# Peptides against a protein of PDB entry 5OOQ, part 66

Target 1, 227 residues: chain A of PDB entry 5OOQ
Amino acid sequence: YREDVRQVVTHPANALSFLQPGRLVEISVNGKDNYGWGAVVDFAKRINKRNPSAVYTDHESYIVNVVVNTMYIDSPVNLLKPFNPTLPEGIRPAEEGEKSICAVIPITLDSIKSIGNLRLYMPKDIRASGQKETVGKSLREVNRRFPDGIPVLDPVKNMKIEDEDFLKLMKKIDVLNTKLSSNPLTNSMRLEELYGKYSRKHDLHEDMKQLKRKISESQAVIQLDDL

## One batch from the design tools (peptide; made by RFdiffusion4, then SolubleMPNN)

Design b2_p15_2_s3 (from b2_p15_2, 4 letters changed)
Fold by OpenDDE base, seed 2:
Structure b2_p15_2_s3 (fold): chain B 227 residues (1-227), chain A 15 residues (1-15)
Amino acid sequence: as target 1 above (227 residues)
Amino acid sequence: MKVGDVIENDTEPLP
């Protein structure tokens, strides 16, 4: 049930509106590399320049750049490529007793475990000297202030996910948390129905975003011609 | 605001 909720929450139709600069997100890469809570720098639609016909899943169709403060110190961070979510070998979080550093890593939406209700005020240039470390200090302070965990955005109240099947899923989770009774088989069929509805909403959201960009670009060109 | 300041209860989506 938690994975089903995660799939819905991290779908582009829902998640992208909450990936503002500084948004705190909990990061798990490839289901094994837990970086903990990081801060969003930016995101972009995934473009394969070598294979423009490449089809990505919805959860792999965007790249999110995030600041983490848990990168293993001896990780080959110099091999990181902007907007390439295929991380080099040796890129991993620090284990217990290991030293960590701050790094910007590109991840997919599928690597987001949770979206927090906190944001950090981000620098204009995260690559400027000392900026990643400043953000990293703030992440440590946040973790200190929230020892029981960073508050997660409410999918219904905050993210306005109003799909009937999702609401039924949430109610079931509440009942199960109360009753300690899990029935996993009923969730897979509902996720497919939800996915179909979110795909349509995603297309509309992307169309609106592209339209807003075109309008902004057109206005910028008009202002340049008036100068 | 300074870099690294925490904005709590930021529950609004992108416009």
Scores: peptide ipSAE 0.624, ipTM 0.953, DockQ to the pose 0.652
Fold by OpenDDE base, seed 4:
Structure b2_p15_2_s3 (fold): chain B 227 residues (1-227), chain A 15 residues (1-15)
Amino acid sequence: as target 1 above (227 residues)
Amino acid sequence: MKVGDVIENDTEPLP
């Protein structure tokens, strides 16, 4: 269901109007490389100069340039091709304990995990010396201010997605989330109560077996003394 | 505004 929501939210008809310069977006490339929250620089329609007749899916039909501050320091960022979302080998986020740098990467709409309700005031030229690093510092500051995560745009209230099937999907998710939030705590407490009842029942059953054995042993001794 | 300033609750689409 989360993926279904993401597909609707990241569709060009819905997403592009919210990809203003400085818009914060959560980035996951190929479902594996999580760059975290980055800032939109710009976007353009994907054009294949080598194959002008290339047809892309809706989610692959636009390229979004984003500033990230989580690029692995030894990533071959010089091999990044402008407007080419096919990233070179070795372009990846920094792992835990690795150093990161700021980079501008071209991504597709399909690489957007979520769209935030925050924007950064962007420089006129992101390629100018020190500008990426300034944006990168702002991204760190935002993450510090929002430790529970950056607020996501509401698909219905903010993005005005009024599709009936989408609204039904959102209602189903809300019902499931309510059930999942109410059930684990109640189920853990019930499991602990059930476990306590089962443990007590097992202990009582074992005690009864031991008592029956002692009674049988005492009766057997009495019969031996009467012979 | 300065470069890197944060605009919170920016929920308006492009015009």
Scores: peptide ipSAE 0.622, ipTM 0.952, DockQ to the pose 0.795
Fold by OpenDDE base, seed 1:
Structure b2_p15_2_s3 (fold): chain B 227 residues (1-227), chain A 15 residues (1-15)
Amino acid sequence: as target 1 above (227 residues)
Amino acid sequence: MKVGDVIENDTEPLP
């Protein structure tokens, strides 16, 4: 169901109007290379100059240029071709413990996992010295401010997706989420986690109370021996 | 606004 929602949200008819410069989007290239949240620079219709008759799927028919701050430092970023979503070998996000750099990468709509409700004020020329790094700093600050994740655009309320089948899908997801939250097993696991935390807190509080009592008793005994 | 300023709750489409 999440993929079905993503397919509708990232369709050109819905997504393009929300891909303004600076729009934050969550990026996953080829379903494996997760760059996290990046900022939209611009987008254009995909044109194959060598094969003008090339037909692309709806999700591959546009190229979105995005600034990411998670590019592996040793990635061959100089081999990136503007408006070519076929990334060179070695272009990847930094793994844990690796250094990252800011880069502009061309992606398709299919590489958008989520569209955020945040935008950055973008430079006029992202290729100017220091501009990508400035945007990269802002992306880090955004991630710091939103530790639970960047808020996603509401497909119905914000994006105005009014398709009947989509609305049915959303209702079905809501029902499933409600059932999951109301499931006695989920409630029991949360209750066990809450009770485990509460039991640990209560045990610590009782231990502190016993320790305070022992300290007070020991002080009282010392005062009795001094009499 | 400066480059990198954050616009929160930007839910409006392109005109």
Scores: peptide ipSAE 0.623, ipTM 0.952, DockQ to the pose 0.679
Fold by OpenDDE base, seed 5:
Structure b2_p15_2_s3 (fold): chain B 227 residues (1-227), chain A 15 residues (1-15)
Amino acid sequence: as target 1 above (227 residues)
Amino acid sequence: MKVGDVIENDTEPLP
């Protein structure tokens, strides 16, 4: 369900109007590299100069430039090309115990995990000396002030997503969250059933496999505690 | 406002 919500929220029709300079977004590149919360610099429609007839998916059709403060210090950031979302080898977030630096990275909409209700006042030129580091300090301060996470934009109240299927999805999630608070085991089975129904409707087969794995892993951990 | 100042509860879209 979270992935289904993410697909709708990060669709250009919904996301672009909320990608103002300084908008905080949670970043995961290729489903592997978690940079945490970054700040939007700008965005542009993806143009392939070598293949002008290239058709991108909706989620790959725009490039968003974001400031992150979690780039591994020894990442080859000098090889980053503006508006090229195909990141060079070795571009990754810092792991535990590694030092990080501030960097501007180009990402697709598909690399946005969530859109926050916070914005930073951005510099006129992010490439000017010390500006990325100033934004990076502000990102650290925000993370300190919001230890439970940065507040996410409400897809319905704030983003005005009024699609009937989406509203039904949100209602199901609310019911599940309410039930998870009351009966975790019954809710996990119902989550799986509801996710299976949604996955069939929206062709979310890969996400359902991942959720089934996580549910199976969680059930295996519970069974290990019952042994 | 200074660079890096936080705008909270910014829920308005681009015009």
Scores: peptide ipSAE 0.621, ipTM 0.952, DockQ to the pose 0.850

Design b2_p15_2_s4 (from b2_p15_2 with H1M F7I)
Fold by OpenDDE base, seed 3:
Structure b2_p15_2_s4 (fold): chain B 227 residues (1-227), chain A 15 residues (1-15)
Amino acid sequence: as target 1 above (227 residues)
Amino acid sequence: MKVGDVIENDYTPLP
């Protein structure tokens, strides 16, 4: 059920509105590589230039660039490609006793474990010398202030996920946290229905981006006609 | 605000 909640929370229809620059997110790549809490730089819709007809799952359809302070020092960070979530071999978090560095990594929404209620004031250019390290220091300070973990956004109260089936799921989880015994299969079918509803929701962020482009293009045409 | 300043309890969605 926690995974079910995570799938709904990290769906583009819900997550993207809370992936502002500096938003803290907990990162787990491929369910194995735990980078801990990182800071969002930006996000973009995943576009395959080689195969424009490529269809991605909803959770793989966006790339989120995040600053982490837990990258293994000898990781081949120079091989990282912006907006390529397929990480090179050897890109991993530092283990106990290993040194870590700050890095910007591209991840999918599926690699987000949780979304925090904290946001960092981000630099204009994270690639400028010393900027990622400054963010990394802030991440360390946040972890020091929140030893029990960074507060997670409430899906209902904060994220305003008002889907009736999701609310029923949350109520069931609350009941099941009190009653361990109910069959996970019935909730998976409802999750598929929820995903079907979310996938049918027009990507408001893409629509707004397209609208802003059309407005800018129209303004540019008007300026050309007035010259 | 300076780079790295922390905004707590930020529940504001993107417009």
Scores: peptide ipSAE 0.587, ipTM 0.947, DockQ to the pose 0.674
Fold by OpenDDE base, seed 4:
Parts: C-alpha cells; sequence; structure tokens
Structure b2_p15_2_s4 (fold): chain B 227 residues (1-227), chain A 15 residues (1-15)
C-alpha cells in the first residue's frame, strides 16, 4: 500500500508542482541506495540525445537534481553525468562508520520515497564554491531538529490529489491501519508478506486493482476469523 | 532569507 501511494504521489502530475528548489525529498535509488533526505535543485524533462524517440515511463520521464549530504566520500562523483539518472558504479551512500560528502545527483521521480513539507532557501548556483556544503549543513540541522523524521506532505490535504480511486485507496489504508493497530502481533507478519510481494514494478492501474483485490481478500479472511 | 534557511510547512505548489 505504501508503494502504491508512492507511485501516485511521485507521478509527474502530482509531484512536479512540489519539486520547487529547496524542497526536501527522501531519496532511495534503485530501492537499495538510501541517501536520506536531500534538497531539490531543479528538474527537467528527460531527453535522450542519442535516442530522441526513447519513450520513458511517467516516473522515469523527468530528472530531478538533488543535493544529498550522505554520498560516500570515495564515490566517483566526478563521473556523474548531468541529467543522467543511471549512476556510475561506486556511487552510493556512506555506510555506518564511513565519511560522507555533499553531492548533487540526478534521480528519477521513481527514486523519491517521500516529499517533505520543508523547503530550504537554495543558492542561485549550487555549484559555486561552498554552496553544496552550506546546503549539506542545513540538511544536518534539519535532521537534528526532526529526529523522528521530516514531516511528509499529506497527499490529499497538502498535495490536493483528488483522484477518486486514490481517495478510495487512502480510505482503505486508513481502515487497515486502524485494524492493524488493534492487533499488533498477527498483523506484523502479514504486513511483511504484503510488503515483500509489492516490490514488482507494475502499472499504477494494475497495482491499484491488485491492491483492491488484496484488501477484499484480507477483509474476507478477517471476517472468517471473526466467525 | 539566507542560503540554508528552512521554510517549514511549505504547502504551496508551483504556479
Amino acid sequence: as target 1 above (227 residues)
Amino acid sequence: MKVGDVIENDYTPLP
């Protein structure tokens, strides 16, 4: 369910209006490289100069440049190509005990885990000397001030996503969360199983249909256990 | 505002 919400939130029609310079976004590249919260520099429509006829998915059709302060210090950041979201080998976040540096990385919308309600005042030129480090310091300060995490934009209240199917999805999630909170032990195992199955890239429409089916199946099972 | 200043509760979309 979280992934389905993420797919809707990170769709260009919804996300781009909230990707202002300085917007804080949580970054996970390829589902494995967690850079934490970074700041948006800018975004542009993805253009393949070598293959102008290349068709990208909606979530891969834009490149977002973000400042992160969690880049591994020995990452080959000099090999980063502007507007190329295919990161060179060795570009990764610092692990525990490793030193990190500030870097600007190009990501797709699909690499946005969440969009925060915070925005940094960004420099005019992020590539100017010391500017990335200044932003990086601000990111550290934000993380210090928000130890429980940066507040995420509410998709409905803040982002004004008014799609009826999405609203129905959100309501179902809320109902499930309320039921899960009432029976913590049995629901944790099922939640992990559900999370493991959702890792496959399917079209938003297909994911929503599968989600509706799983919710219906889960409701049917809960009704069977209450009998 | 200075570079790095934090704007909290920014819900304004791009125009």
Scores: peptide ipSAE 0.598, ipTM 0.947, DockQ to the pose 0.849
Fold by OpenDDE base, seed 5:
Structure b2_p15_2_s4 (fold): chain B 227 residues (1-227), chain A 15 residues (1-15)
Amino acid sequence: as target 1 above (227 residues)
Amino acid sequence: MKVGDVIENDYTPLP
């Protein structure tokens, strides 16, 4: 369900209006590289100069440039290509005990986990000397001030997402969250049905397959506990 | 405002 919500929230029709310069977003690249909260520099529609007829998915159709302060210090940041979300090998967040640096990375909408209700006042030129580091210091200060996490925009109240299927999804999630205290299994089955309906309507077939796998894995674990 | 100043509770969409 969280992934379904994320797919709706990060859809261009919903996300782009909240990707102003300085908007804080939580970043996970390729579902594995968690950079934490970064600040939006800008975004642009993805254009393939080599293949102008390239069709991208909605979530891959825009490139968002973000400042992160968690880049591994020995990452080959010089190999980063502007507006190319295909990151070079070795571009990764710092692990525990590793040193990090500030970097601007191009990401797709699919790499956004959450959109925060905070914005930073951004420099006119992020490439100017010391500007990335200044933003990076502000990101550290924000993380210090919000130890429980940066407040996320409410999809309905703040982002004004009024899609009927999404509202039904949110209502089911709320019901499940209230019932998760009483019957986890019944809630997981209903969650799968809801996700399946939403995914079919919004062409989120890949995410449905992933959710079905996770649910099957969870059911397999439950069956193992019942043995 | 200075670079890096934090704007909290910003719910304003782009026009």
Scores: peptide ipSAE 0.594, ipTM 0.947, DockQ to the pose 0.883
Fold by OpenDDE base, seed 1:
Structure b2_p15_2_s4 (fold): chain B 227 residues (1-227), chain A 15 residues (1-15)
Amino acid sequence: as target 1 above (227 residues)
Amino acid sequence: MKVGDVIENDYTPLP
């Protein structure tokens, strides 16, 4: 169901209106190379100058240029061609322990995992000296501020996707999520844990109340013996 | 705004 939602969200009819310069998008190229959150530079309709009759799928029919700050430092970024989503060999995100650099990569809509509700103020010329690095710093700061992830656009409330089948899909997902969260077993385990904590707290509170009463009664008896 | 400033809760579509 998540992939079905992604297919609808990343369809040109829905996605393009939210791919403004600076829009944050989560990027996964070829289902393997996760660049994390990047910032949109621009997009254009994919045109094959060598084969004008080339037909692309809807999700491959546009090229989105994005700034990423997770490019592996030794990637052949000089071989990147603007508006060519076929990335050269060796273009990949940095792995754990590797150094990364900022780069502009051309991707298809199919490489967008999610569209965020955040937008960066972008430079007029991203290729100008230091501009990619500035955007890269902002991306790092955003990731720091949102450790649980960047908020994703709501497909219905924000993106205004009104397709009936999509709305039905979203309702099904909500029902399933509610059922999973309301699973009597998960609720019973949490309830048992909560009841275990509450029972312990209540038992301790009752024990403390009984002890305070016994102390007060003992003090009252001592005061009666002193009269 | 400066380059790199963050606009939060931007739900505005392109015209």
Scores: peptide ipSAE 0.587, ipTM 0.947, DockQ to the pose 0.693

Design b2_p15_3_s1 (from b2_p15_3 with P1A F7E)
Fold by OpenDDE base, seed 5:
Structure b2_p15_3_s1 (fold): chain B 227 residues (1-227), chain A 15 residues (1-15)
Amino acid sequence: as target 1 above (227 residues)
Amino acid sequence: APPLPYEEDTSPIPP
């Protein structure tokens, strides 16, 4: 259910208007590398100069540049290419006991776990010497002030996501949180319907096909576990 | 107390 909400929240139609400079976002790259909360620098539509006809999914169609303060110190940050979300080998967050540095990394919307209700005051030029470290200090201060986590934007009250199926999903999550009962299959079906509506509204037909494939794959895995 | 390096902002970018 959380993933279903994340898919809706991080859809370009909903997320882009809240990716102002300094916006705090929680970052997980490729479902493996958790950088924690970072600050948005800017975003741009993903353009493939080598293949202009390349069609990306909605969640991969934009590149978001974010400052993180959790980059492993020995990561090859010099190999980072602006607006290239395919990170070089060795780019990873610091593990426990390792030292970290501040870095600007390009990510896709799919790498956003959550969008916070806070914005940092950002330097005018983040590429200037010492500016990333200033943002890093600000991130540390925020984490100190919010030990239980940074408050997340309310999808309904703040982001104004008023889709009926989404509202039903949110209500179901609330009920499930209360009852500790989940029906993932039913929620996945609703997510497909929701995503289909967003796809139709925003002409995102290809993303719906990919979502259907992912859901089908997930259902296949569930069926294998039931065998 | 040092000024907060952040603010609460729940508003979208104007379209």
Scores: peptide ipSAE 0.512, ipTM 0.904, DockQ to the pose 0.516
Fold by OpenDDE base, seed 3:
Structure b2_p15_3_s1 (fold): chain B 227 residues (1-227), chain A 15 residues (1-15)
Amino acid sequence: as target 1 above (227 residues)
Amino acid sequence: APPLPYEEDTSPIPP
């Protein structure tokens, strides 16, 4: 059920509007490499230049660049390719006793475990020397202030996920938490319906975003012509 | 006290 909630929360239709610069997100790459809480730099739609017809799943259709302060110091960070979520071999979090550094890594939405209710004040140019370390200091300060973990956005109250099936899922989770019942309620069919709804919503949102971009571009052109 | 490096933000990006 927690995974089902995560799938809904991290769907583009829900997550993207909360991935502002500085947004704290909890990161787990491929369910194995836990980087802890990082800060969003930016995100972009995933484009395959080699295969423009490539179709990605909803959760893999966007790349999110995040600053982490838990990168293993000897990781080949120079091999990181911007907007390539396929991380080079050796890119991993520092283990206990190992030294860590700050790095910007590209991840997919599927690598987000949770979205926090906090945003860091981000440097204007995160790629400039020393700026990642500044974010790293901020992350350490946040972790110090929230030893029990960073507060997570409420899917209903904050993210406004008001889908009836999702609300039913949340209620079931609450009931299960009280009953400690181990029975996986396979809400697979309902989840598919939810995904269908979110997919449609995402398409509409992207269309609106494209329209806004076109309007802004047209206004910029008009402004240039008036100059 | 130094200013907090963070703020609470529960708002979405405007559409």
Scores: peptide ipSAE 0.511, ipTM 0.907, DockQ to the pose 0.382; fails the geometry check
Fold by OpenDDE base, seed 4:
Structure b2_p15_3_s1 (fold): chain B 227 residues (1-227), chain A 15 residues (1-15)
Amino acid sequence: as target 1 above (227 residues)
Amino acid sequence: APPLPYEEDTSPIPP
């Protein structure tokens, strides 16, 4: 269901109007490389100069340039091609313990995990020396202020997605989340109590069976002595 | 405190 919501939110009809310069977006490339929250520089319709007849899916039809501050320092960022979302080998986020740098990467809408309700103040020329690092500092400050995560745009209230099927989807998710939040802890405690009761009942039943056997055995011995 | 480097913006780009 979360993926279904993401597909609707990141559709060009919904997402593009919220991809202003400085818009914070959560980035996951190919479902594997998590860059965290980055800032939108700009976007453009994807054009293949080599194959003008190329047809892209809706989610791949636009390229979004984003500043990230989580690029692995030894990534071959010089091999990045403008407006080419097919990233060179070795372009990846820094892992734990690795150093990171700021970079501008081209991504598709499909690489957006979520759209934040915050916009950074962006430099006029992000390609100028030191400007990416300025954005990187701003991203660090935002992350510091929002340790529990950057707030996400509300698809209904903010993005005004009013499709009936989407609203039904959101309601289903809400119901499931309510059930999952309310039931696991209470059910685990109830299950433990139930198991405790079942265990006690089983033990008592076994004890009663053993006692009945002993009584029957003693009666049988008495009858044999009277024979 | 230094000015916030960000603002809350829940509005779409004007058409």
Scores: peptide ipSAE 0.510, ipTM 0.903, DockQ to the pose 0.495
Fold by OpenDDE base, seed 2:
Structure b2_p15_3_s1 (fold): chain B 227 residues (1-227), chain A 15 residues (1-15)
Amino acid sequence: as target 1 above (227 residues)
Amino acid sequence: APPLPYEEDTSPIPP
């Protein structure tokens, strides 16, 4: 059930609106590399320049750049490519007893375990010297203040996910947490119906984003012509 | 105490 909730929450139709700069997200890459809580820098639609016809799943169709403070110090961070979620070999979080550094890594939505209700104040230029370390200090401060974990956005109250099947899923989870008795198999079939509804919402969101970008670009061009 | 480096934000990006 937790994975089903994660799939809905991290779907582009729901997640993208909450990936503002500084948004805290819990990161697990490929289901094995846990970086803990990081801070969103930005995100973009995934574009394959080599294969423009490449079709990605919804959860792999966007790249999110995040600052983490748990990168293993000897990881080949110089091999990281912006907006390439295929991480080089050796890129991993520090294990217990190992030293860590701050790094910006590109991840997919599928690598987001949770979306927090907190946003860091982000430097204007995260690539400038020392700025990643500043974010790293902020992350440490947040973790210090929330020893029991960073609070997660409420999917219903905050994210306004009002799908009936999702609400039923949430109720079942609440009942399970209370009674430990609900059968997980019934929820997988309902996920496909949920994705169909989210796909339509996603298309509208992307259209609006593209329209706003075009308007902004057009206004910028007009301002340049007036200069 | 230094200002909090974070804030609570439960709002979406404006469409």
Scores: peptide ipSAE 0.512, ipTM 0.906, DockQ to the pose 0.396; fails the geometry check

